Peptides against a protein of PDB entry 3VA4. Designs and how they scored, part 24

Target 1, 107 residues: chain A of PDB entry 3VA4
Amino acid sequence: EPIGQLRLFSGTHGPERDFPLYLGKNVVGRSPDCSVALPFPSISKQHAVIEISAWNKAPILQDCGSLNGTQIVKPPRVLPPGVSHRLRDQELILFADFPCQYHRLDV

## One batch from the design tools (peptide; aimed at target 1 R30 I43)

Design b2_p16_4 (made by RFdiffusion4)
Pose (drawn by RFdiffusion4):
Structure b2_p16_4 (pose): chain A 107 residues (1-107), chain P 16 residues (1-16)
Amino acid sequence: as target 1 above (107 residues)
Amino acid sequence: SLADYARSLARPVVDD
């Protein structure tokens, strides 16, 4: 069962798309093989990873050296490549120019 | 909205 959710907000691409997040590595990228496939040209083929060790542990987000970057929206931050960031429930993230929101699920 | 607020902070981007 999914233990988290990545919400890609509605935009020029159409209505909101929701992606389940599971224990283990959840790769965000353009490639259709990615756990979270965002099939937009500005997204890197392997853009970021969300690693989840347990349903009761904060996911770790890292940028994988993406071209257009990964940012935390609030507080505003750029995530340097390879630096771990613990995700908070409801935290807004940008992958390139695409805003998303992480939600922890229950349980 | 939250989406518009997030988009206002997006940096310029190019195709990968």

Design b2_p16_4_s1 (made by RFdiffusion4, then SolubleMPNN; from b2_p16_4, 7 letters changed)
Fold by OpenDDE base, seed 5:
Order: structure tokens, then C-alpha cells, then sequence
Structure b2_p16_4_s1 (fold): chain B 107 residues (1-107), chain A 16 residues (1-16)
């Protein structure tokens, strides 16, 4: 069952979308086989990864060397490629120019 | 809103 959720806010691309996150590596990218598939030109094929090691541990977000980057909103920070960032519940994230929010699900 | 706050940090992008 899903342990977390990544919400893509509504925008010019369309309405909001919710992506389930599971144990293991959840790849964010433009490639259709990604767990979180964001089929937009500004998103790299393999853009970032959200790794969840256990249901009771905070997920780890890493940018995979994306072209347009990954940012944390509060406080503002551009994530260097390959550097681990522990996600907080309700964390606001920008994958390129697409704003998203991570939410921990009740399990 | 959360959405607007996040969008305020959006930077110019190029096709990847």
C-alpha cells in the first residue's frame, strides 16, 4: 500500500494530480515508466528520486542531475545533484517549474 | 496559498 503521496498542483498543464509513493525508490521524471511520471519537456527523463526505506521514516529526496533542477520551497534551497534531503510532511517542492507537495499518509 | 508560494520561486526552464 502507498506510504506517501506526491501532489502536483494545478497549473497551465491541467488539474492537480496525486501520485502514490511506495517503499523503495520512487523515480520522478518525464519517462513514462517513472513512478511519478511528469510528461513535460522541462522535466528530465530521470529527474529525481524519492526513496522510502520504512513506513515510519522520513523519505529521502535526491535530484538525479536534472537539467532544470529541484528546489525546496521553505526555506528556499536548490538541491545539489545526489545530495540527500529528508522530506518533511507537507514539504513543498519544485521539480523544474512544477510545484508539488509531499504528504505522509496514515498507515 | 501553498501553490502560489511555490510558484514564486519558479525559474526559467529549457526543454530537457
Amino acid sequence: as target 1 above (107 residues)
Amino acid sequence: SDREEALSLARPVVPS
Scores: peptide ipSAE 0.796, ipTM 0.973, DockQ to the pose 0.944
OpenDDE base, seeds 1, 2, 3, 4: peptide ipSAE 0.787, 0.794, 0.793, 0.787; ipTM 0.972, 0.973, 0.973, 0.972

Design b2_p16_4_s2 (made by RFdiffusion4, then SolubleMPNN; from b2_p16_4, 5 letters changed)
Fold by OpenDDE base, seed 5:
Structure b2_p16_4_s2 (fold): chain B 107 residues (1-107), chain A 16 residues (1-16)
Amino acid sequence: as target 1 above (107 residues)
Amino acid sequence: SAAEEARSLARPVVPA
């Protein structure tokens, strides 16, 4: 059962999309086998990872050395590769130039 | 909107 959700906001690429997040590592990337598959040229094949260790713990976001980076919106921060960032509910994230939002699901 | 807040921080990108 999904514990969280990552929303990709609508844009020039198309409509809004929602991705379920599960316990373990949820890889964000252009590769089709990623948990959060973002098939766009600016997204690295394996761009970032959202790791959820337990249902009652905040997920950890790490950039995987992506070319165009991963940013936290509030407060603004570019994530250095491999550095852990604890996601807050409703966190706004940029993977390259794609705006997303994490939210916790009621389980 | 939340989306607009995030987009405002977008930087130039290149094909990865």
Scores: peptide ipSAE 0.784, ipTM 0.973, DockQ to the pose 0.957
OpenDDE base, seeds 1, 2, 3, 4: peptide ipSAE 0.774, 0.782, 0.780, 0.777; ipTM 0.972, 0.973, 0.973, 0.972

Design b2_p16_4_s3 (made by RFdiffusion4, then SolubleMPNN; from b2_p16_4, 6 letters changed)
Fold by OpenDDE base, seed 3:
Structure b2_p16_4_s3 (fold): chain B 107 residues (1-107), chain A 16 residues (1-16)
Amino acid sequence: as target 1 above (107 residues)
Amino acid sequence: SEAEEARSLAPPVVPS
């Protein structure tokens, strides 16, 4: 069962979309086989990864050397490629120009 | 909104 969820906010691309996050590596990218598939030109085929090692541990976000980058919104910070960032519940993330929000599911 | 606030931080992007 999903342990977390990544919400893609609504925008010009369409309505809000929620993606389930599971134990292991959840790849965020434009490729259709990604766990979090964001089919937009500005998103790299394999843009970033959200790794969840256990249900009670904060997920780790890493940019995979994406072209347009990954940023944390509060406080603002660009994530260097391959550098681990521990996600907080309700964290706002920018994958290129697409704002998303991570939230932990109570399971 | 949270989304608009976040979008304001987005840099110029190019197709990847």
Scores: peptide ipSAE 0.681, ipTM 0.960, DockQ to the pose 0.962
OpenDDE base, seeds 1, 2, 4, 5: peptide ipSAE 0.664, 0.679, 0.671, 0.673; ipTM 0.958, 0.960, 0.959, 0.959

Design b2_p16_4_s4 (made by RFdiffusion4, then SolubleMPNN; from b2_p16_4, 5 letters changed)
Fold by OpenDDE base, seed 5:
Structure b2_p16_4_s4 (fold): chain B 107 residues (1-107), chain A 16 residues (1-16)
Amino acid sequence: as target 1 above (107 residues)
Amino acid sequence: SDAEFARSLARPVVPA
């Protein structure tokens, strides 16, 4: 069962999309085999990873050395590659130019 | 909106 969810907000690319997040590594990227597949040119094949080690622990987001980067929106900042960022519930994230939001699911 | 604000922070992108 999913422990969290990553929402890709609607935009020029289309409608909102919700991606379930599970225990382990949830890769965000353009590659179709990614847990969070964002098939857009600006997204790196392996863009970032959201790792959930336990249902009761905050997920860890890391940029995987993406070309266009990963940013936290509040407060605004670019995540250095490989640096762990503990996701807060309702965290707003930018993968390249795509705004997303993480939220924890009630499990 | 949150999405609009987030987008305002986006830097120029190139095909990856």
Scores: peptide ipSAE 0.822, ipTM 0.975, DockQ to the pose 0.962
OpenDDE base, seeds 1, 2, 3, 4: peptide ipSAE 0.810, 0.821, 0.819, 0.813; ipTM 0.974, 0.975, 0.975, 0.974

Design b2_p16_5 (made by RFdiffusion4)
Pose (drawn by RFdiffusion4):
Structure b2_p16_5 (pose): chain A 107 residues (1-107), chain P 16 residues (1-16)
Amino acid sequence: as target 1 above (107 residues)
Amino acid sequence: SLAEEARALARPVVDE
């Protein structure tokens, strides 16, 4: 069962798309093979990873050296490549120019 | 509203 959710907000691309997040590596990228496939040209083929060790542990987000970056929306931050960031429930993230929101699920 | 606020902080982007 999914233990988290990545919400890609509605935009030019159409209505909101929701992606389940599971224990283990959840790769965010443009490739259809990615666990979270965001099929937009500004997204890197392997853009970022959300790693989840347990349902009761904070996911760790890392940028995989993406071209257009990964940012935390609030507080505003750029995530340097390879630096771990613990995700908080409801935290807003930008992958390139695409805003998303992480939600922890229950349980 | 949250999506708009987030997009206001988005940096310029290019295709890979």

Design b2_p16_5_s1 (made by RFdiffusion4, then SolubleMPNN; from b2_p16_5, 7 letters changed)
Fold by OpenDDE base, seed 5:
Structure b2_p16_5_s1 (fold): chain B 107 residues (1-107), chain A 16 residues (1-16)
Amino acid sequence: as target 1 above (107 residues)
Amino acid sequence: SDAAEALSLARPVRPV
């Protein structure tokens, strides 16, 4: 079962989408085989990764050297490539120009 | 909204 969820908010691209997050590496990217597949031109094929090492630990978000970057919204911060960011529940994230939100699930 | 707040930080993007 999923440990978390990443929500892609609705926008000009289309409706809201929810992606389950599992133990291990959940790759965010334009490639269709990504755990979080965001098939949009501004998203790098492998844009970022959300790694969940244990069900009771906060996920780690890392930008993978994406072209258009990954940002944390509150407080605002551009994530340097490869730098670990511990996700907070309800964390608002920008992958390029796509706003998303991480949600921890009860398991 | 959360989405609007996030989008306020969006930077110009380029196709990858």
Scores: peptide ipSAE 0.772, ipTM 0.972, DockQ to the pose 0.965
OpenDDE base, seeds 1, 2, 3, 4: peptide ipSAE 0.757, 0.766, 0.766, 0.759; ipTM 0.970, 0.971, 0.971, 0.970

Design b2_p16_5_s2 (made by RFdiffusion4, then SolubleMPNN; from b2_p16_5, 6 letters changed)
Fold by OpenDDE base, seed 5:
Structure b2_p16_5_s2 (fold): chain B 107 residues (1-107), chain A 16 residues (1-16)
Amino acid sequence: as target 1 above (107 residues)
Amino acid sequence: SDAAEALSLARPVVPV
């Protein structure tokens, strides 16, 4: 069962999309087999990863050396590749130029 | 909005 959700906000690309997040590694990327598949030219094939090690622990976000980067919105911060960022509930994230939001699901 | 706030931080991007 999903433990969290990543929401891709609506935009010029289209409507809002919600992606379930599970235990383990949830890869964010342009490749269609990514857990969070963002099929857009600015997204790297494997752009970032959201790793959830346990249902009761905050997920860890890492940029995977993407070309266009991953940013935390509040406070603003560009994530260096491979540096772990603990996701807070309702965290706003930019993958390249695509705004997203993580939230924990009540399970 | 949250989306607008986030988008305001977006940097120029290139196709990968």
Scores: peptide ipSAE 0.772, ipTM 0.971, DockQ to the pose 0.965
OpenDDE base, seeds 1, 2, 3, 4: peptide ipSAE 0.758, 0.767, 0.767, 0.760; ipTM 0.970, 0.971, 0.971, 0.970

Design b2_p16_5_s3 (made by RFdiffusion4, then SolubleMPNN; from b2_p16_5 with A8S V14R D15P E16V)
Fold by OpenDDE base, seed 2:
Structure b2_p16_5_s3 (fold): chain B 107 residues (1-107), chain A 16 residues (1-16)
Amino acid sequence: as target 1 above (107 residues)
Amino acid sequence: SLAEEARSLARPVRPV
């Protein structure tokens, strides 16, 4: 059962997409086997990871050394590779040039 | 919109 969600906002690439997030590591990347598969040329094959260790703990986001980076939107900050960032509910994230939003699910 | 707010912070990208 998913305990979180990552929403990819609509844009020139197409409509909004919602990706379920589960306990463990949820990889964000261009590779089709990623939990959050973003099949766009600006996204690294393994771009970032969202790790959820427990349903009642904030997920941890790390950039995996992506070419085009991962940014937190509010307040603006580029995530250094491998540095843990605890996600807040409704956090806005940029993976390269793709805006997304993390949501904690009520389960 | 939230999306446009976020997108406004996007840096130039290159294909990987």
Scores: peptide ipSAE 0.782, ipTM 0.973, DockQ to the pose 0.978
OpenDDE base, seeds 1, 3, 4, 5: peptide ipSAE 0.774, 0.781, 0.776, 0.781; ipTM 0.971, 0.972, 0.972, 0.973

Design b2_p16_5_s4 (made by RFdiffusion4, then SolubleMPNN; from b2_p16_5 with L2A A8S D15P E16V)
Fold by OpenDDE base, seed 5:
Structure b2_p16_5_s4 (fold): chain B 107 residues (1-107), chain A 16 residues (1-16)
Amino acid sequence: as target 1 above (107 residues)
Amino acid sequence: SAAEEARSLARPVVPV
């Protein structure tokens, strides 16, 4: 069962989408085989990764050296490539220009 | 909204 969820908010690209997050590495990217597949031109094939090492630990977000970057909204900052960011519940994230939100699920 | 809050930080992007 999923440990978390990443919500892609609706926008000009289309409707809202929810992606389940599982133990291990959940790759965010344009490639269709990504756990969080964002098939948009501004998203790198392998854009970022959300790693969940245990069900009771906060996920770690890392940008994978994406072209258009990964941003945390509060407080606002661009994530340097490869730097671990511990996700907070309800964390707002921008992958390139796509706003998303992480939500921890009850398991 | 949360979406608008996040979207407000969006920067110009280029196709990858």
Scores: peptide ipSAE 0.789, ipTM 0.973, DockQ to the pose 0.938
OpenDDE base, seeds 1, 2, 3, 4: peptide ipSAE 0.778, 0.786, 0.785, 0.780; ipTM 0.972, 0.973, 0.973, 0.972

Design b2_p16_6 (made by RFdiffusion4)
Pose (drawn by RFdiffusion4):
Structure b2_p16_6 (pose): chain A 107 residues (1-107), chain P 16 residues (1-16)
Amino acid sequence: as target 1 above (107 residues)
Amino acid sequence: TDDLTLALTDLHDSLK
């Protein structure tokens, strides 16, 4: 069962798309093979990873050296490549120019 | 614009 959710907000690309997040590595990228496939040209093929060790542990987000970056929206931050960031519930994230929101599920 | 963005992103990713 999914233990988290990545919401890609509605935009030019159409209505909101929701992606389940599971225990283990959840790769965010453009490739259709990615656990979270965001098939937009500005997203890197392997853009970021959301690693989840347990349903009761905070996911760790890392940028994988993406071209257009990964940012935390609030507080505003750029995530340097390879630096771990613990995701909070309802935290807003940008992958390139695409805003998303992480939600922890229950349980 | 999308084709150019794709080409640049693919080139960058291929160099990683």

Design b2_p16_6_s1 (made by RFdiffusion4, then SolubleMPNN; from b2_p16_6, 10 letters changed)
Fold by OpenDDE base, seed 2:
Structure b2_p16_6_s1 (fold): chain B 107 residues (1-107), chain A 16 residues (1-16)
Amino acid sequence: as target 1 above (107 residues)
Amino acid sequence: SDAEIAALVDAHDASL
């Protein structure tokens, strides 16, 4: 049962996609075996990780040293590699230039 | 090109 969801908004790359997030590590990256597979050339093979330790705890987002970075939209900030960021419900995230949104599921 | 972009990304990742 998914604990959260990461939505990739529609854009020039294609339509909106929703990715379920589970307990543990959810890797965001270009590699097809990533939990959140973003098959775009500007995305690192292993770009970032969203770790969910419990349904009632904020997930932790970390950039994995990606070339094109991971950013929080509001307020704008670049995430330094390996530094933990607690995700808020409805958080807007950029992986490279791809806008996404995390939301917590009612589980 | 997409291939060139991916190659640059991969090269960066390998340098970590």
Scores: peptide ipSAE 0.777, ipTM 0.964, DockQ to the pose 0.891
OpenDDE base, seeds 1, 3, 4, 5: peptide ipSAE 0.771, 0.777, 0.767, 0.775; ipTM 0.963, 0.964, 0.962, 0.964

Design b2_p16_6_s2 (made by RFdiffusion4, then SolubleMPNN; from b2_p16_6, 12 letters changed)
Fold by OpenDDE base, seed 5:
Structure b2_p16_6_s2 (fold): chain B 107 residues (1-107), chain A 16 residues (1-16)
Amino acid sequence: as target 1 above (107 residues)
Amino acid sequence: SDAEIEARVAAHDASL
């Protein structure tokens, strides 16, 4: 069962999508092999990773050296590549210019 | 929601 969820908000690209997040590494990227597949040109093939090491620990978000970056919305922060960011519940994230939200699931 | 609004605003700004 999923431990978390990443929501991609609706936009010009299409409707909202919810991606389940599991224990381990959840890769965010344009590649269809990614756990969170965002098939958009401005998303890097392997853009970022959300790593969940345990159900009771905050996930770690890292940008993977993406072309168009990964940002936290509030407080605003551009994530340097490879730097660990602990995700808060309801965290708003920009992958390139695509707004997403992390949600911790009750398990 | 407020979260959606904030996210969309941020996305818009990032796209400029």
Scores: peptide ipSAE 0.128, ipTM 0.706, DockQ to the pose 0.043
OpenDDE base, seeds 1, 2, 3, 4: peptide ipSAE 0.117, 0.121, 0.130, 0.125; ipTM 0.679, 0.703, 0.704, 0.706; seeds 2, 3 fail the geometry check

Design b2_p16_6_s3 (made by RFdiffusion4, then SolubleMPNN; from b2_p16_6, 11 letters changed)
Fold by OpenDDE base, seed 3:
Structure b2_p16_6_s3 (fold): chain B 107 residues (1-107), chain A 16 residues (1-16)
Amino acid sequence: as target 1 above (107 residues)
Amino acid sequence: SAAEIAARTDAHDASL
């Protein structure tokens, strides 16, 4: 059962999409076998990872050395590759220029 | 083009 959700907001790429997040490592990237598959050319094949160690713990986001980076919107911060960032519920994230939002599910 | 952007991204990824 999913522990969280990552929402990709609608844009020029198309409509809004929701991706379930599970315990363990949820890879964000252009590769179709990623948990969060973002099929856009500016997204690295293995762009970032959202790791959820327990249902009651905040997920950890890490950029995997992507070309176009991973950023937190509020407060604004570019994530250095491999550095852990604890995600807050409703946190807004940019993978390259694609805005997303993490949402904790109440399960 | 999209293909060219993807190629540049892939080249970067491969150099890690």
Scores: peptide ipSAE 0.782, ipTM 0.967, DockQ to the pose 0.907
OpenDDE base, seeds 1, 2, 4, 5: peptide ipSAE 0.782, 0.777, 0.775, 0.779; ipTM 0.967, 0.966, 0.966, 0.967

Design b2_p16_6_s4 (made by RFdiffusion4, then SolubleMPNN; from b2_p16_6, 10 letters changed)
Fold by OpenDDE base, seed 5:
Structure b2_p16_6_s4 (fold): chain B 107 residues (1-107), chain A 16 residues (1-16)
Amino acid sequence: as target 1 above (107 residues)
Amino acid sequence: SDAEIQARVDAHDALL
């Protein structure tokens, strides 16, 4: 079962997409084998990683040195490469210019 | 263009 979900909001690229997140490393990137595959030209092949170490612990988001960056929306913050950011439930994230939202699944 | 955007990203990725 997935522990969390990353939602890509609808936009000019198309409709909303939901990606399940599991224990371990969930790679966000343009490569099709990424857990969160974002097939858009501005997304790095391996853009970021969401690591979930346990079901009862907050996930950790790290940018992997992407060109177009990873940002937290509220409050606005650019994530330096490799620096851990603890995700809060309902966190709004920008991968490049693509808005996403993390939420914990309570199943 | 999308192709140019992707090319720039790919070039950056190759540096890692």
Scores: peptide ipSAE 0.823, ipTM 0.971, DockQ to the pose 0.941
OpenDDE base, seeds 1, 2, 3, 4: peptide ipSAE 0.819, 0.823, 0.822, 0.816; ipTM 0.970, 0.971, 0.971, 0.970

Design b2_p16_7 (made by RFdiffusion4)
Pose (drawn by RFdiffusion4):
Structure b2_p16_7 (pose): chain A 107 residues (1-107), chain P 16 residues (1-16)
Amino acid sequence: as target 1 above (107 residues)
Amino acid sequence: HAAELADFLSRLAAHL
C-alpha cells in the first residue's frame, strides 16, 4: 500500500495528477520507468529521488543533478544536488517549474 | 567558471 502521495497541482498540463509513494526509492523523472513520471520536457529524465524507510519515518528527498533544479517552496530553498532533505507533511516542492505537494498517508 | 560550465553541460547531456 502507498505510504505517501505526491500531488502534481493542476496547470497548463491539465488537472491535478496524484502519484503514490511507497517504501524504498521513488524516482521522480520524465522517463516512463520512474516511480513518479512527470512527462514534461523541463523535467530531467532522473530528476530527484524520494526515499522512504518506513511508514513512520520522514521521506528523504534529494535532487539527482537535475538541469532545472529542485526547490522547496516554503521556506524558499534550492536543494543542492545530492543533499538530503526531510520532507514534512503538506510540504510544497518545485521540480523544475512544476509545483507539487507531499502528503503523508495513514498508516 | 570553467568548472561551473562543465557541471552545466554534464547536466544538460543527462537531461537530453

Design b2_p16_7_s1 (made by RFdiffusion4, then SolubleMPNN; from b2_p16_7, 6 letters changed)
Fold by OpenDDE base, seed 3:
Structure b2_p16_7_s1 (fold): chain B 107 residues (1-107), chain A 16 residues (1-16)
Amino acid sequence: as target 1 above (107 residues)
Amino acid sequence: MEEELAELLERLAAHL
């Protein structure tokens, strides 16, 4: 069962989508084989990765050298490629221009 | 939630 969830908020692209997150590396990207597949041209094929080591540890978000970047909304921060960022529950993230939210699941 | 998100995104836009 999933350990977390990434929500893609509704927008001009369409309705809200929820992606389950599992132990290990959850790749965010435009490629259809990504764990979090965001099929939009502004998203890099392999854009970022959310790594979950354990259910009781904060996931680590890393930008993978994406073209249009990965940003934390609150507080605002552009993530340098390959630098680990610990995700807080309910953290708001921009992958390129797409707003998302990480949610920790009770497992 | 949408209103909260909009506010947060506005803050981000102003910061960048």
Scores: peptide ipSAE 0.121, ipTM 0.675, DockQ to the pose 0.032
OpenDDE base, seeds 1, 2, 4, 5: peptide ipSAE 0.118, 0.111, 0.113, 0.118; ipTM 0.654, 0.646, 0.647, 0.657

Design b2_p16_7_s2 (made by RFdiffusion4, then SolubleMPNN; from b2_p16_7, 7 letters changed)
Fold by OpenDDE base, seed 1:
Structure b2_p16_7_s2 (fold): chain B 107 residues (1-107), chain A 16 residues (1-16)
Amino acid sequence: as target 1 above (107 residues)
Amino acid sequence: AAAEEAARLARAAAHA
C-alpha cells in the first residue's frame, strides 16, 4: 500500500490529481511510465525523484537535472540537481510551475 | 490555503 501521496493541485492543466507514493523510487516526470506522470511539456521526461526507504519513511526529493527546475515553497528554495531534500508532511513543491503537495499517509 | 499559496508562487515562478 502507499506510504505517501503527492497531490497535484488543480489549475489550467485540469483538475486535482493524487498520486500514491511507494517504497523505493517514485519518479516524477512527463514520461507516461513515471510513478508520478505529469504529462506537460514544461516537465522533463524524468524531472525528479521521490525516494522512500523502509527504514526512514520520510521521503527524499531530488531534482534530476530538469529543464525548469524543482522548488520548495516554504521557505522558497530552488533545489540544485541531485541534492537530497528531506520532505516534510504537507510540504509544498513546484515542479516547473506546477504546484504540488506531499502528504504522509498513516499506514 | 495551501493551494492558493502554491498557485501564487507558481505564477511568480512562471513569470520570473
Scores: peptide ipSAE 0.244, ipTM 0.796, DockQ to the pose 0.041
OpenDDE base, seeds 2, 3, 4, 5: peptide ipSAE 0.241, 0.240, 0.232, 0.240; ipTM 0.800, 0.794, 0.788, 0.794

Design b2_p16_7_s3 (made by RFdiffusion4, then SolubleMPNN; from b2_p16_7, 11 letters changed)
Fold by OpenDDE base, seed 3:
Structure b2_p16_7_s3 (fold): chain B 107 residues (1-107), chain A 16 residues (1-16)
Amino acid sequence: as target 1 above (107 residues)
Amino acid sequence: DEAAREAAAARAAAHA
């Protein structure tokens, strides 16, 4: 049962893709075995992690020391590697130059 | 949708 969703907006890479997020660690990265697999050269093999400890708690986003960084769009912020960022519902995130949106699911 | 437009703007800024 997915607890959240990460939406990769459409772009030159193709159409929108929606990734389910589950309890535990959801790794974002270029590697195909990542929970959120973004198969693009500018994405690190293990780029970031979204950890969800409970369905009623805000997920924690951490950059994993990625090459091209992880940013919050509003307010603008570059996430230092390994520093916890609590995700808000509808949060807009840049993994490298790929915009995504986190959405909390009602379950 | 507003989110998509905002995402597009963010992408454009990232590519600058």
Scores: peptide ipSAE 0.369, ipTM 0.852, DockQ to the pose 0.037
OpenDDE base, seeds 1, 2, 4, 5: peptide ipSAE 0.338, 0.354, 0.306, 0.365; ipTM 0.840, 0.848, 0.830, 0.853

Design b2_p16_7_s4 (made by RFdiffusion4, then SolubleMPNN; from b2_p16_7, 6 letters changed)
Fold by OpenDDE base, seed 3:
Structure b2_p16_7_s4 (fold): chain B 107 residues (1-107), chain A 16 residues (1-16)
Amino acid sequence: as target 1 above (107 residues)
Amino acid sequence: AEAELAARLARLLAHL
């Protein structure tokens, strides 16, 4: 059962997509074997990781040294590679220039 | 429209 969800908002790339997040490491990247596969040129093959340790614990987001970066929208913040960021429910995230939102699911 | 806001911010960041 998914513990969280990452929503990719609709845009020029196409419609909105929702990706389930599970316990452990959920890799965000262009590679098709990523948990959150974003098949776009500006996304690194392994762009970032969302790690969920428990259903009742905030996930940790880390940029994996991506080319075009990972940013938090509010407050605006560029995530340095490898630095842990604790995700808040409904947090808005930019992977490169792709807007996403993390959702905590009730489990 | 949170998505639109995020997109705008993305564009701004891309130019830095």
Scores: peptide ipSAE 0.151, ipTM 0.736, DockQ to the pose 0.043
OpenDDE base, seeds 1, 2, 4, 5: peptide ipSAE 0.143, 0.139, 0.140, 0.145; ipTM 0.730, 0.725, 0.723, 0.736

Design b2_p16_8 (made by RFdiffusion4)
Pose (drawn by RFdiffusion4):
Structure b2_p16_8 (pose): chain A 107 residues (1-107), chain P 16 residues (1-16)
Amino acid sequence: as target 1 above (107 residues)
Amino acid sequence: DEPATSSPTPVSDLDL
């Protein structure tokens, strides 16, 4: 069962898309093989990873050296490549120009 | 990989 959710907000691309997040590595990228496939040209083929060790542990987000970056929306931050960031429930993240929101699920 | 051609959507426009 999914233990988290990555919401890709509605936009030019159409209505909101929700992606389940599971225990283990959840790769965010453009490649259709990615756990979270965002098939937009500005997204890197292997853009970021959301690693989840347990349903009761905060996911860790890292940028994988993406071209257009990964940012935390509030407080505003750029995530340097390879630096771990613990995700908080409801935290807004940008992958390139695409806003998303992480939600922890229950349980 | 391709550079972004658009700015991000403002938070005010998001359905939170």

Design b2_p16_8_s1 (made by RFdiffusion4, then SolubleMPNN; from b2_p16_8 with D1E E2L S7E S12E)
Fold by OpenDDE base, seed 1:
Structure b2_p16_8_s1 (fold): chain B 107 residues (1-107), chain A 16 residues (1-16)
Amino acid sequence: as target 1 above (107 residues)
Amino acid sequence: ELPATSEPTPVEDLDL
C-alpha cells in the first residue's frame, strides 16, 4: 500500500507521471531499477532517496551526491548530500531541473 | 546500460 506519491510535472520530457511511495527506501534516479525512475540525462543514476518510516510515516529526503543536485523550492534551498529533509505534504522539489511534488496519501 | 550523466544544468528560478 502506497504511503505517498511523487508527481513529476509535465514538461518537454513528456506528460505528468505519478510514482507511488512506500515504506522504506524509495530511490529516485535515472537507473531503471529505481523506485522513482526518471530516465533523463541530467538525473544521476541514483540521485536521491525518500525514506518513509513505519512509525511516523514521515518522508525523509536525502540527496545522494547527485551531479545536478536536489533543491527545495519554497523556501529555496539546495540540499547538501546526505542531509535529511523532512518533506511536507505538497512540497515542491527539484531533482536537477525537473520539478516534482510530494503528496501524502490519506490511508 | 544508461550513459553517463550529462553536464551540469543551470539552476533556474521556478514559480509554481
Scores: peptide ipSAE 0.037, ipTM 0.636, DockQ to the pose 0.161
OpenDDE base, seeds 2, 3, 4, 5: peptide ipSAE 0.034, 0.026, 0.029, 0.028; ipTM 0.651, 0.629, 0.628, 0.622

